# Peptides against a protein of PDB entry 6UG1, part 193

Target 1, 304 residues: chain A of PDB entry 6UG1
Amino acid sequence: SNEERKRRKYFHMLYLVCLMVHGFIRNEWINSKRLSRKLSNLVPEKVFELLHPQKDEELPLRSTRKLLDGLKKCMELWQKHWKITKKYDNVGLYMRTWKEIEMSANNKRKFKTLKRSDFLRAVSKGHGDPDISVQGFVAMLRACNVNARLIMSCQPPDFTNMKIDTSLNGNNAYKDMVKYPIFWCEVWDKFSKKWITVDPVNLKTIEQVRLHSKLAPKGVACCERNMLRYVIAYDRKYGCRDVTRRYAQWMNSKVRKRRITKDDFGEKWFRKVITALHHRKRTKIDDYEDQYFFQRDESEGIPD
Target 2, 301 residues: chain A of PDB entry 6UG1 as posed
Amino acid sequence: SNEERKRRKYFHMLYLVCLMVHGFIRNEWINSKRLSRKLSNLVPEKVFELLHPQKDEELPLRSTRKLLDGLKKCMELWQKHWKITKKYDNEGLYMRTWKEIEMSANNKRKFKTLKRSDFLRAVSKGHGDPDISVQGFVAMLRACNVNARLIMSCQPPDFTNMKIDTSLNAYKDMVKYPIFWCEVWDKFSKKWITVDPVNLKTIEQVRLHSKLAPKGVACCERNMLRYVIAYDRKYGCRDVTRRYAQWMNSKVRKRRITKDDFGEKWFRKVITALHHRKRTKIDDYEDQYFFRRDESEGIPD

## One batch from the design tools (peptide; made by RFdiffusion4, then SolubleMPNN)

Design b2_p24_8_s2 (from b2_p24_8, 12 letters changed)
Fold by OpenDDE base, seed 4:
Structure b2_p24_8_s2 (fold): chain B 304 residues (1-304), chain A 24 residues (1-24)
Amino acid sequence: as target 1 above (304 residues)
Amino acid sequence: MIDEMIEWARELIEKYGFIHPSFL
């Protein structure tokens, strides 16, 4: 019905706000001074120097290569620190079906709240799910004065799916779900004026995204619980930015149709949510990023 | 409205953890 379409749209909006606020709170927690002091000790001086290379005036790419090598070594150090990767409880922050939503409304499951103290202890010990691990990795880079962002791919239920039964049939549902991450890192490269994508936990990759990312879900089974729609960046100064354009190859033709921002009402609403979660002034880094997004929109063209 | 939704979401997350809105 038209009413059910409205209900699913509003529920998607509420759900998206809850996810974005969760990302914001986790970004506050990883700024813990106590955690920072502990995590800085994981990074040797030689690796710290690679994270902060001098500008090579002859070939700026040499400075970027040092930073990339430093980030690779940080990923290796992080793997040594992280002792226990827990499985997600149920589907974690991956996308639920509408049927799972309806069934959960009837079952008041006591969710086990991870408090800030428990999170900080988990990161410090190297014990937790992949999301906690990525968040801790961002905290380690920030402890080394690196301009690292926490990235969250928000997975609200698909309001464009009007099917009543959205049951996912398959024994491999968990493996397909966790094939691509929900959380990752971005690091500012001051030499190339670009964000470097870092997945320290899932794909264990460093990428300089041009037109597509390895972190973008591919294939039907992976996209059932991980649809690239809302990739939100949380920086060390409590900035909040939509960075979906970086990771979406087909933003205009495919991704936009699955976002609340497909219409003017949804665009205005989503902009207000971003603004409410953005607690810093604009910087030249934001200008370079917006210029890159503009060039990506022009290069995609108008969908035929 | 949005600020109220954000504050409500914050309160839920702080009190109950990430309450998946499907459990609300």
Scores: peptide ipSAE 0.117, ipTM 0.800, DockQ to the pose 0.681; fails the geometry check
Fold by OpenDDE base, seed 1:
Structure b2_p24_8_s2 (fold): chain B 304 residues (1-304), chain A 24 residues (1-24)
Amino acid sequence: as target 1 above (304 residues)
Amino acid sequence: MIDEMIEWARELIEKYGFIHPSFL
């Protein structure tokens, strides 16, 4: 019905706010001074120097290469620190079906609340799920004074899916679900004036995204629980930005139609949510990022 | 309304961790 379509749209909006606030709170927790002091000790001086290269006046690309090498070494150090990767409880923050949502309303399963103290202990010990591991990696880079963002791919239920029964085939569903991350890192390259994408945990990759990312889910099975729609960046200064354009090859033709921002009402609403979670002034970094998004929109064009 | 939704989401997350909104 039209009522059920409206209900699913509003439930999607509520769910999206809860996810975005969760990302915001995790971003506050990883700014812990106590955690920062512990994690800075994981990074040797030689790696710290690579993270903070001098500007090469002849070839700025040499400075970017040093930063990339420093980030690679940080990923290796992080793998040594991380002792236990826990599986997600059920589907974690991956996308639930409408049936799973309806069934969970009836079953008050106590989701195990991870308190701030438990999170900080988990990161410090290197014990937790992949999301906690990525969040801890961002904390380590921030402890080394790197301008690192926490990235969250928000997975609210698909309000465009009006089917009731999406029985996801059980056995391979977890492997397909976790094939691509929900959380990753971005690092500001002050030399190239670009964000570097870092997945320290899942794909263990560093990339400079041009037109597409390796972190963008591909294939039907992977997209069932991980649909690229809302990629939100949380910086060390409590900035909140929609960076979906970086990771979406087909923003206008494919992604937009599955977002709340497909219409003017949804665009205005989502802008208000971003604004409410954005606690810093605009910077030249935001100008370079917006210029990159503009160029990506022009190069994609308007879908026919 | 949005600020109320954010504050409510904050309270829920602080009290219960990430609550799936279907438990609401």
Scores: peptide ipSAE 0.133, ipTM 0.822, DockQ to the pose 0.698
Fold by OpenDDE base, seed 3:
Structure b2_p24_8_s2 (fold): chain B 304 residues (1-304), chain A 24 residues (1-24)
Amino acid sequence: as target 1 above (304 residues)
Amino acid sequence: MIDEMIEWARELIEKYGFIHPSFL
């Protein structure tokens, strides 16, 4: 019905705000001074120096290569720190079906709340789900004074799916779900004036994204619970930015159609949500990023 | 309107971790 379409749209909006606020709170928690002191001790001086290379005036690419090597070594150090990767409870922060939402409303399941203290303990011990692990990795880089962002791929229910039952019938449903991450890291390269993408946990990859990312879900089964629609970046200064354009090859032709921002009302609403979660002044880094997004929009063209 | 939604979402997340809005 038209009423059910409206209900799903509003529920998607509410769910998206909850996810974005969750990312904001986790970004605050990883700024813990107590956690920072513990995690800085995981990084040897030689690795710290690689994270902070001098500017090579002759060949700035040499400085970027040192930073990339430092990030690779940090990823290895993080794997050594992390002792227990827990499975997600149910689907974690991956996308739920509308049926799962309705069934969950009827079952007041005691969701086990992870408090800030429990999160900090989990990260410090190296015990938790993949999301906690990624968040802890961002905390370690920030402890080393690296300009690292927490990235969250927000997975609200698909308001464009009007089917009652999405039968996720597959023996590999969990494996396909976790094939691509929900959380990852970005690191500012001051030499190239670009964000470096780091997945320290899932794909264990470092990328300089130009046109496409390995972190973008591919294949029907993987996209059922992980649709690239809202990739939100949380920085160390409580900035909040939509960085979906970096990871979306087909932003205008495909991704926009699945976003609340497909219409002017949704665009204005979503801009207000971003603004409310953005607690810092604009910087030259934001100018370079916006220029990159503009060039990516021009290069994609207008979908016919 | 949006600030109230954010504050409500914050309270829910602080109280319940991530509450799926369907548990509300």
Scores: peptide ipSAE 0.139, ipTM 0.817, DockQ to the pose 0.701
Fold by OpenDDE base, seed 5:
Structure b2_p24_8_s2 (fold): chain B 304 residues (1-304), chain A 24 residues (1-24)
Amino acid sequence: as target 1 above (304 residues)
Amino acid sequence: MIDEMIEWARELIEKYGFIHPSFL
């Protein structure tokens, strides 16, 4: 019905706000001074120097290469720190089906909440799920004064899916779900004026995204619980930005159709949500990023 | 409205660690 379509749209909106606020709170927690002091000790001086290269005036690319090498070494150090990767309880922050939502409403399960203290302890010990691990990696980079963002791919239920039963049957459902991350890192390269994408946990990759990312879900089974729709960046200064354009090859033709921002009402609403979560002034980094997004929109063209 | 939703979302996340859709 039209009513059920409206209900699913509003539920998607509410769920999206909840996910975005979750990302914001985790971004606050990783700014812990106590955690920062502990995590800075994981990074040797030689690696710190690679994270903070001098500008090579002859070839700025040499400075970027040092930063990339520093980030690679940080990923290796992080793997040594992380002792226990827990599986997600159920589907974690991956996308739920409408049936799973309806069934969960009937089951008043006491969800165990991870308190801030428990999170900080988990990161400090190297014990937790992949999301906690990524968040801790961002905290370690921030402890080394790196301009690192926490990236979250928000997975609200698909309001464009009007099917009643979308039970995902399959023994491989968990493997397909976790094939691509929900959380990752971006690091500002001051030399190239670009964000570097870092997945320290799942794919263990560093990339300079041009047209496509390795972190973008591919294949039907992987996209069932991980649809690239709302990639939100949380910086160390409590900035909040939609960075979906970086990771979406086909933003205009494919991704937009599955976002609340497909219409003017949804666009205006989503801008208000971003604005409410954005607690810093605009910077030249935002200008370079917006210019990159503009160029990516022009290069994709208008879908026919 | 949005600020209220954000605050409600914050309270739920702080109280319940994750706003599971079952709380919605």
Scores: peptide ipSAE 0.116, ipTM 0.793, DockQ to the pose 0.743

Design b2_p24_8_s3 (from b2_p24_8, 11 letters changed)
Fold by OpenDDE base, seed 1:
Structure b2_p24_8_s3 (fold): chain B 304 residues (1-304), chain A 24 residues (1-24)
Amino acid sequence: as target 1 above (304 residues)
Amino acid sequence: MIDEMIEWAKELIEKYGYFHPSFL
């Protein structure tokens, strides 16, 4: 019905705000000064120097290469630090079906509270789910004075899916679900004026995204619980930005159709949500990023 | 409305320390 379409759209909006606020609060927690002091001790001086290379005036690419090597070494150090990777409880923050949401509303299961202190202890010990691990990695880079963002791929239910029963096949569902991350890192390269993408936990990859990312879900089974629609960046100064354009090859033709921003009302609404979560002044880094997004929109063109 | 929705979401997520759809 038209009513069910409106209900699913509203529920998608509410769910999206909750996910974005979850990312915001985790970004505050990883700014802990106590955690920062502990995590800085994981990074040797030689690795710190690679993270902060001098500007090579002859070839800025040499400075970028040092930064990339420093980030690679930080991923290796993080793997040594992280002792226990817990499985997600059920599907974690991956996309649920409408049926799973309806069933969850009826479930009086007592949920265990995760206090900020419990999170900080989990990161410090290297014990937790993959999301906590990525969040801790961002905290370690921030502890080394690296301009690192927490990236979250928000997975609200698909309001464009009007099917009642989407029975997902159970057994392979977890492996396919976790094939691509929900959380990752971006690092500002001051030499190339670009964000470097870092997945320290899942794919264990560093990339300089041009047209497509390795972190973008591919294949039907992976896209059932991980649909790239809302990639939100949280910086160390409580900036909040939509960076979906970086990771979406087909933003205009495919991704936009599955976003709340498919219409002017949704675009204005989502812009207000981003603005309300954005607690810093604009910087030249935002200008370089917006210029990159503009060039990506021009290169994709308008879909037919 | 948006600010109220964000504040409600903050209170909810601060209470539990994470989001779960059963909180909706």
Scores: peptide ipSAE 0.786, ipTM 0.982, DockQ to the pose 0.855
Fold by OpenDDE base, seed 4:
Structure b2_p24_8_s3 (fold): chain B 304 residues (1-304), chain A 24 residues (1-24)
Amino acid sequence: as target 1 above (304 residues)
Amino acid sequence: MIDEMIEWAKELIEKYGYFHPSFL
């Protein structure tokens, strides 16, 4: 019905706000001064120097290569620190079906509270799920004065899916689900004036995204619980930005049709949500990023 | 409306320390 379409759209909006606020709070928690002091001690001086190379005026690419080597060594150090990777409770923050949401509303399950102190202790000990691990990695880079963003791929239910029963085949669902991350890192390269993408946990990869990312879900089974639609960046100064354009090859032709921003009302609404979660002034880094997104929109063109 | 929805979501997620769809 038209009513059920409106209901699913509204529920998608509410769910999206809750996911974005979850990312915002985790970004605040990883700015802990106590955690920063502990995590800085994981990074030797020689690795710190690679994270902060001098500008090579002859070949700026040499400075970028040092930064990339420093980030690779930080990923290796992080793997040594992280002792226990826990499985997600159920599907974690991956996309649920409408049936799973309806069933969850009827379930009076007692939820265990995760206090900020419990999170900080988990990161400090190297014990937690993959999301806590990525969040801790961003905290370690920030402790080394690196301009690192926490990235979250928000997975609200698909409001364009009007099917009631989306029974997912249970057995392979977890392996296919966790094949691509929900959380990752971006690092500002001051030499190339670009964001570097870092997945320290799942794919263990560093990339400079041009047209596509390795972190973009591929294949039907992976896309059932991980649909690239809302990639949100949280910086060390409490900035909040939509960076979906970086990771979406087909933003205009495919991704936009699955977003709340497919219409003018949804675009205005989502812009207000981003603005309300953005707690810093604009910088030249934002100008370089917006210029890159503009060039990516022009290069994709209008879908025929 | 949006600010109220964000503040409600903050209170909810701070209370539990994470989001779960059963909170909706």
Scores: peptide ipSAE 0.785, ipTM 0.982, DockQ to the pose 0.875
Fold by OpenDDE base, seed 2:
Structure b2_p24_8_s3 (fold): chain B 304 residues (1-304), chain A 24 residues (1-24)
Amino acid sequence: as target 1 above (304 residues)
Amino acid sequence: MIDEMIEWAKELIEKYGYFHPSFL
């Protein structure tokens, strides 16, 4: 019905705000001074120097290569630190079906509280799920004075799916779900004036995204629980930005149709949500990023 | 309305330390 369509749209909006606030709070927690002091000790001086290369005036690419090598070594150090990777409880923050949401609302299950202190202890010991691990990796880079962002791919239920029963086939569902990450890192390259994408946990990859990312889900089975729609960046100064354009090859033709921002009301609403979660002044880094997004929109063109 | 929704979401997620759809 039209009523069910309105209900699913509203529930999608509420769910999206909760996911974005979850990312915001985790970004505050990883700014812990106590955690920073512990995690800085994981990074040897030689790796710290690679993270902070001098500007090569002849070839700025040499400085970028040093930074990339430093980030690779940080990923290796992080793998040594991380002792226990827990599976997600059920599907974690991956996309649920409408049926799974209705069933979860009826479940009087007592949920265990994760205090900020428990999270900080988990990161410090190297014990937790992949999301906690990525969040801890961002904390380690921030402890080394690197301008690292926490990235979250928000997975609200698909309000464009009007099916009543959306039961997923069970057999490989978890493996296909976790094939691509929900959380990752971005690092500012001051030499190239670009964000470097870092997945330290899942794909264990570093990339300089131009037109497409390795982190963008591919194939029907992987997209059932991971639909790239809302990629949100949280920086060390409590900035909040929509960076979906970086990771979406087909933003205008495909991704926009599955976002709340498909209409003017949704665009204005989502802009207000981003603004309310953005707690810093604009910087030249935001100007370079917006210019890159503009160039990517022009290069995609308008779908016929 | 948006600010109220964000503050409600903060209180909820701070209480549990994570989001779960059963909180909705």
Scores: peptide ipSAE 0.784, ipTM 0.982, DockQ to the pose 0.863
Fold by OpenDDE base, seed 5:
Structure b2_p24_8_s3 (fold): chain B 304 residues (1-304), chain A 24 residues (1-24)
Amino acid sequence: as target 1 above (304 residues)
Amino acid sequence: MIDEMIEWAKELIEKYGYFHPSFL
């Protein structure tokens, strides 16, 4: 019905805000001074120097290569630190079906609370789910004074899916679900004036995204619980930005149709949500990023 | 409206330390 369409759209909006606020709070927690002091000790001086290369005036690419090598070594150090990767409870923050949401509303299960202190202890010990691990990796880079931001791919239920029952094929569902991350890192390269994409936990990859990312879900089974729609960046100064354009090859033709921002009302609403979660002044980094997004929009063109 | 929704979401997520759809 038209009413059910409105209900699913509203529920998608509410769920999206909750996911974005979850990312925001985790971004605050990883700014802990106590955690920072512990995690800085994981990074040897030689790796710290690679993270902070001098500008090569002859070939700025040499400085970028040092930074990339430093980030690779940080990923290796992080793997040594992380002792226990817990599986997600059910699907974690991956996309649920409408049926799973309805069933969850009926389940009076007592949920275990995760206090900030418990999170900080989990990161410090190297024990937790993949999301906590990525968040801790961002904290380690920030502890080394790297301009690292937490990236979250928000997975609200698909309000464009009007089917009542989307029974997902159960057995391979978890492996296909976790094939691509929900959380990752970006690092500012001051030499190339670009964000470097870092997945320290899942794909264990470093990318300089131009047109496509390895972190973008591919294949029907992987996209059932991970639809690239709302990739939100949280920086160390409590900035909040939509960075979906970086990871979406087909933003205008495909991704936009599955976002709340498909219409002018949704665009204005989502912009207000981003603005309310953005607690810093604009910087030249934002200008370079917006210029890159503009060039990507022009290069994609208007969908026919 | 949006600010109220964000504040409600903050209180909810701070209470549990994570988001779960059963909180909705």
Scores: peptide ipSAE 0.786, ipTM 0.982, DockQ to the pose 0.854

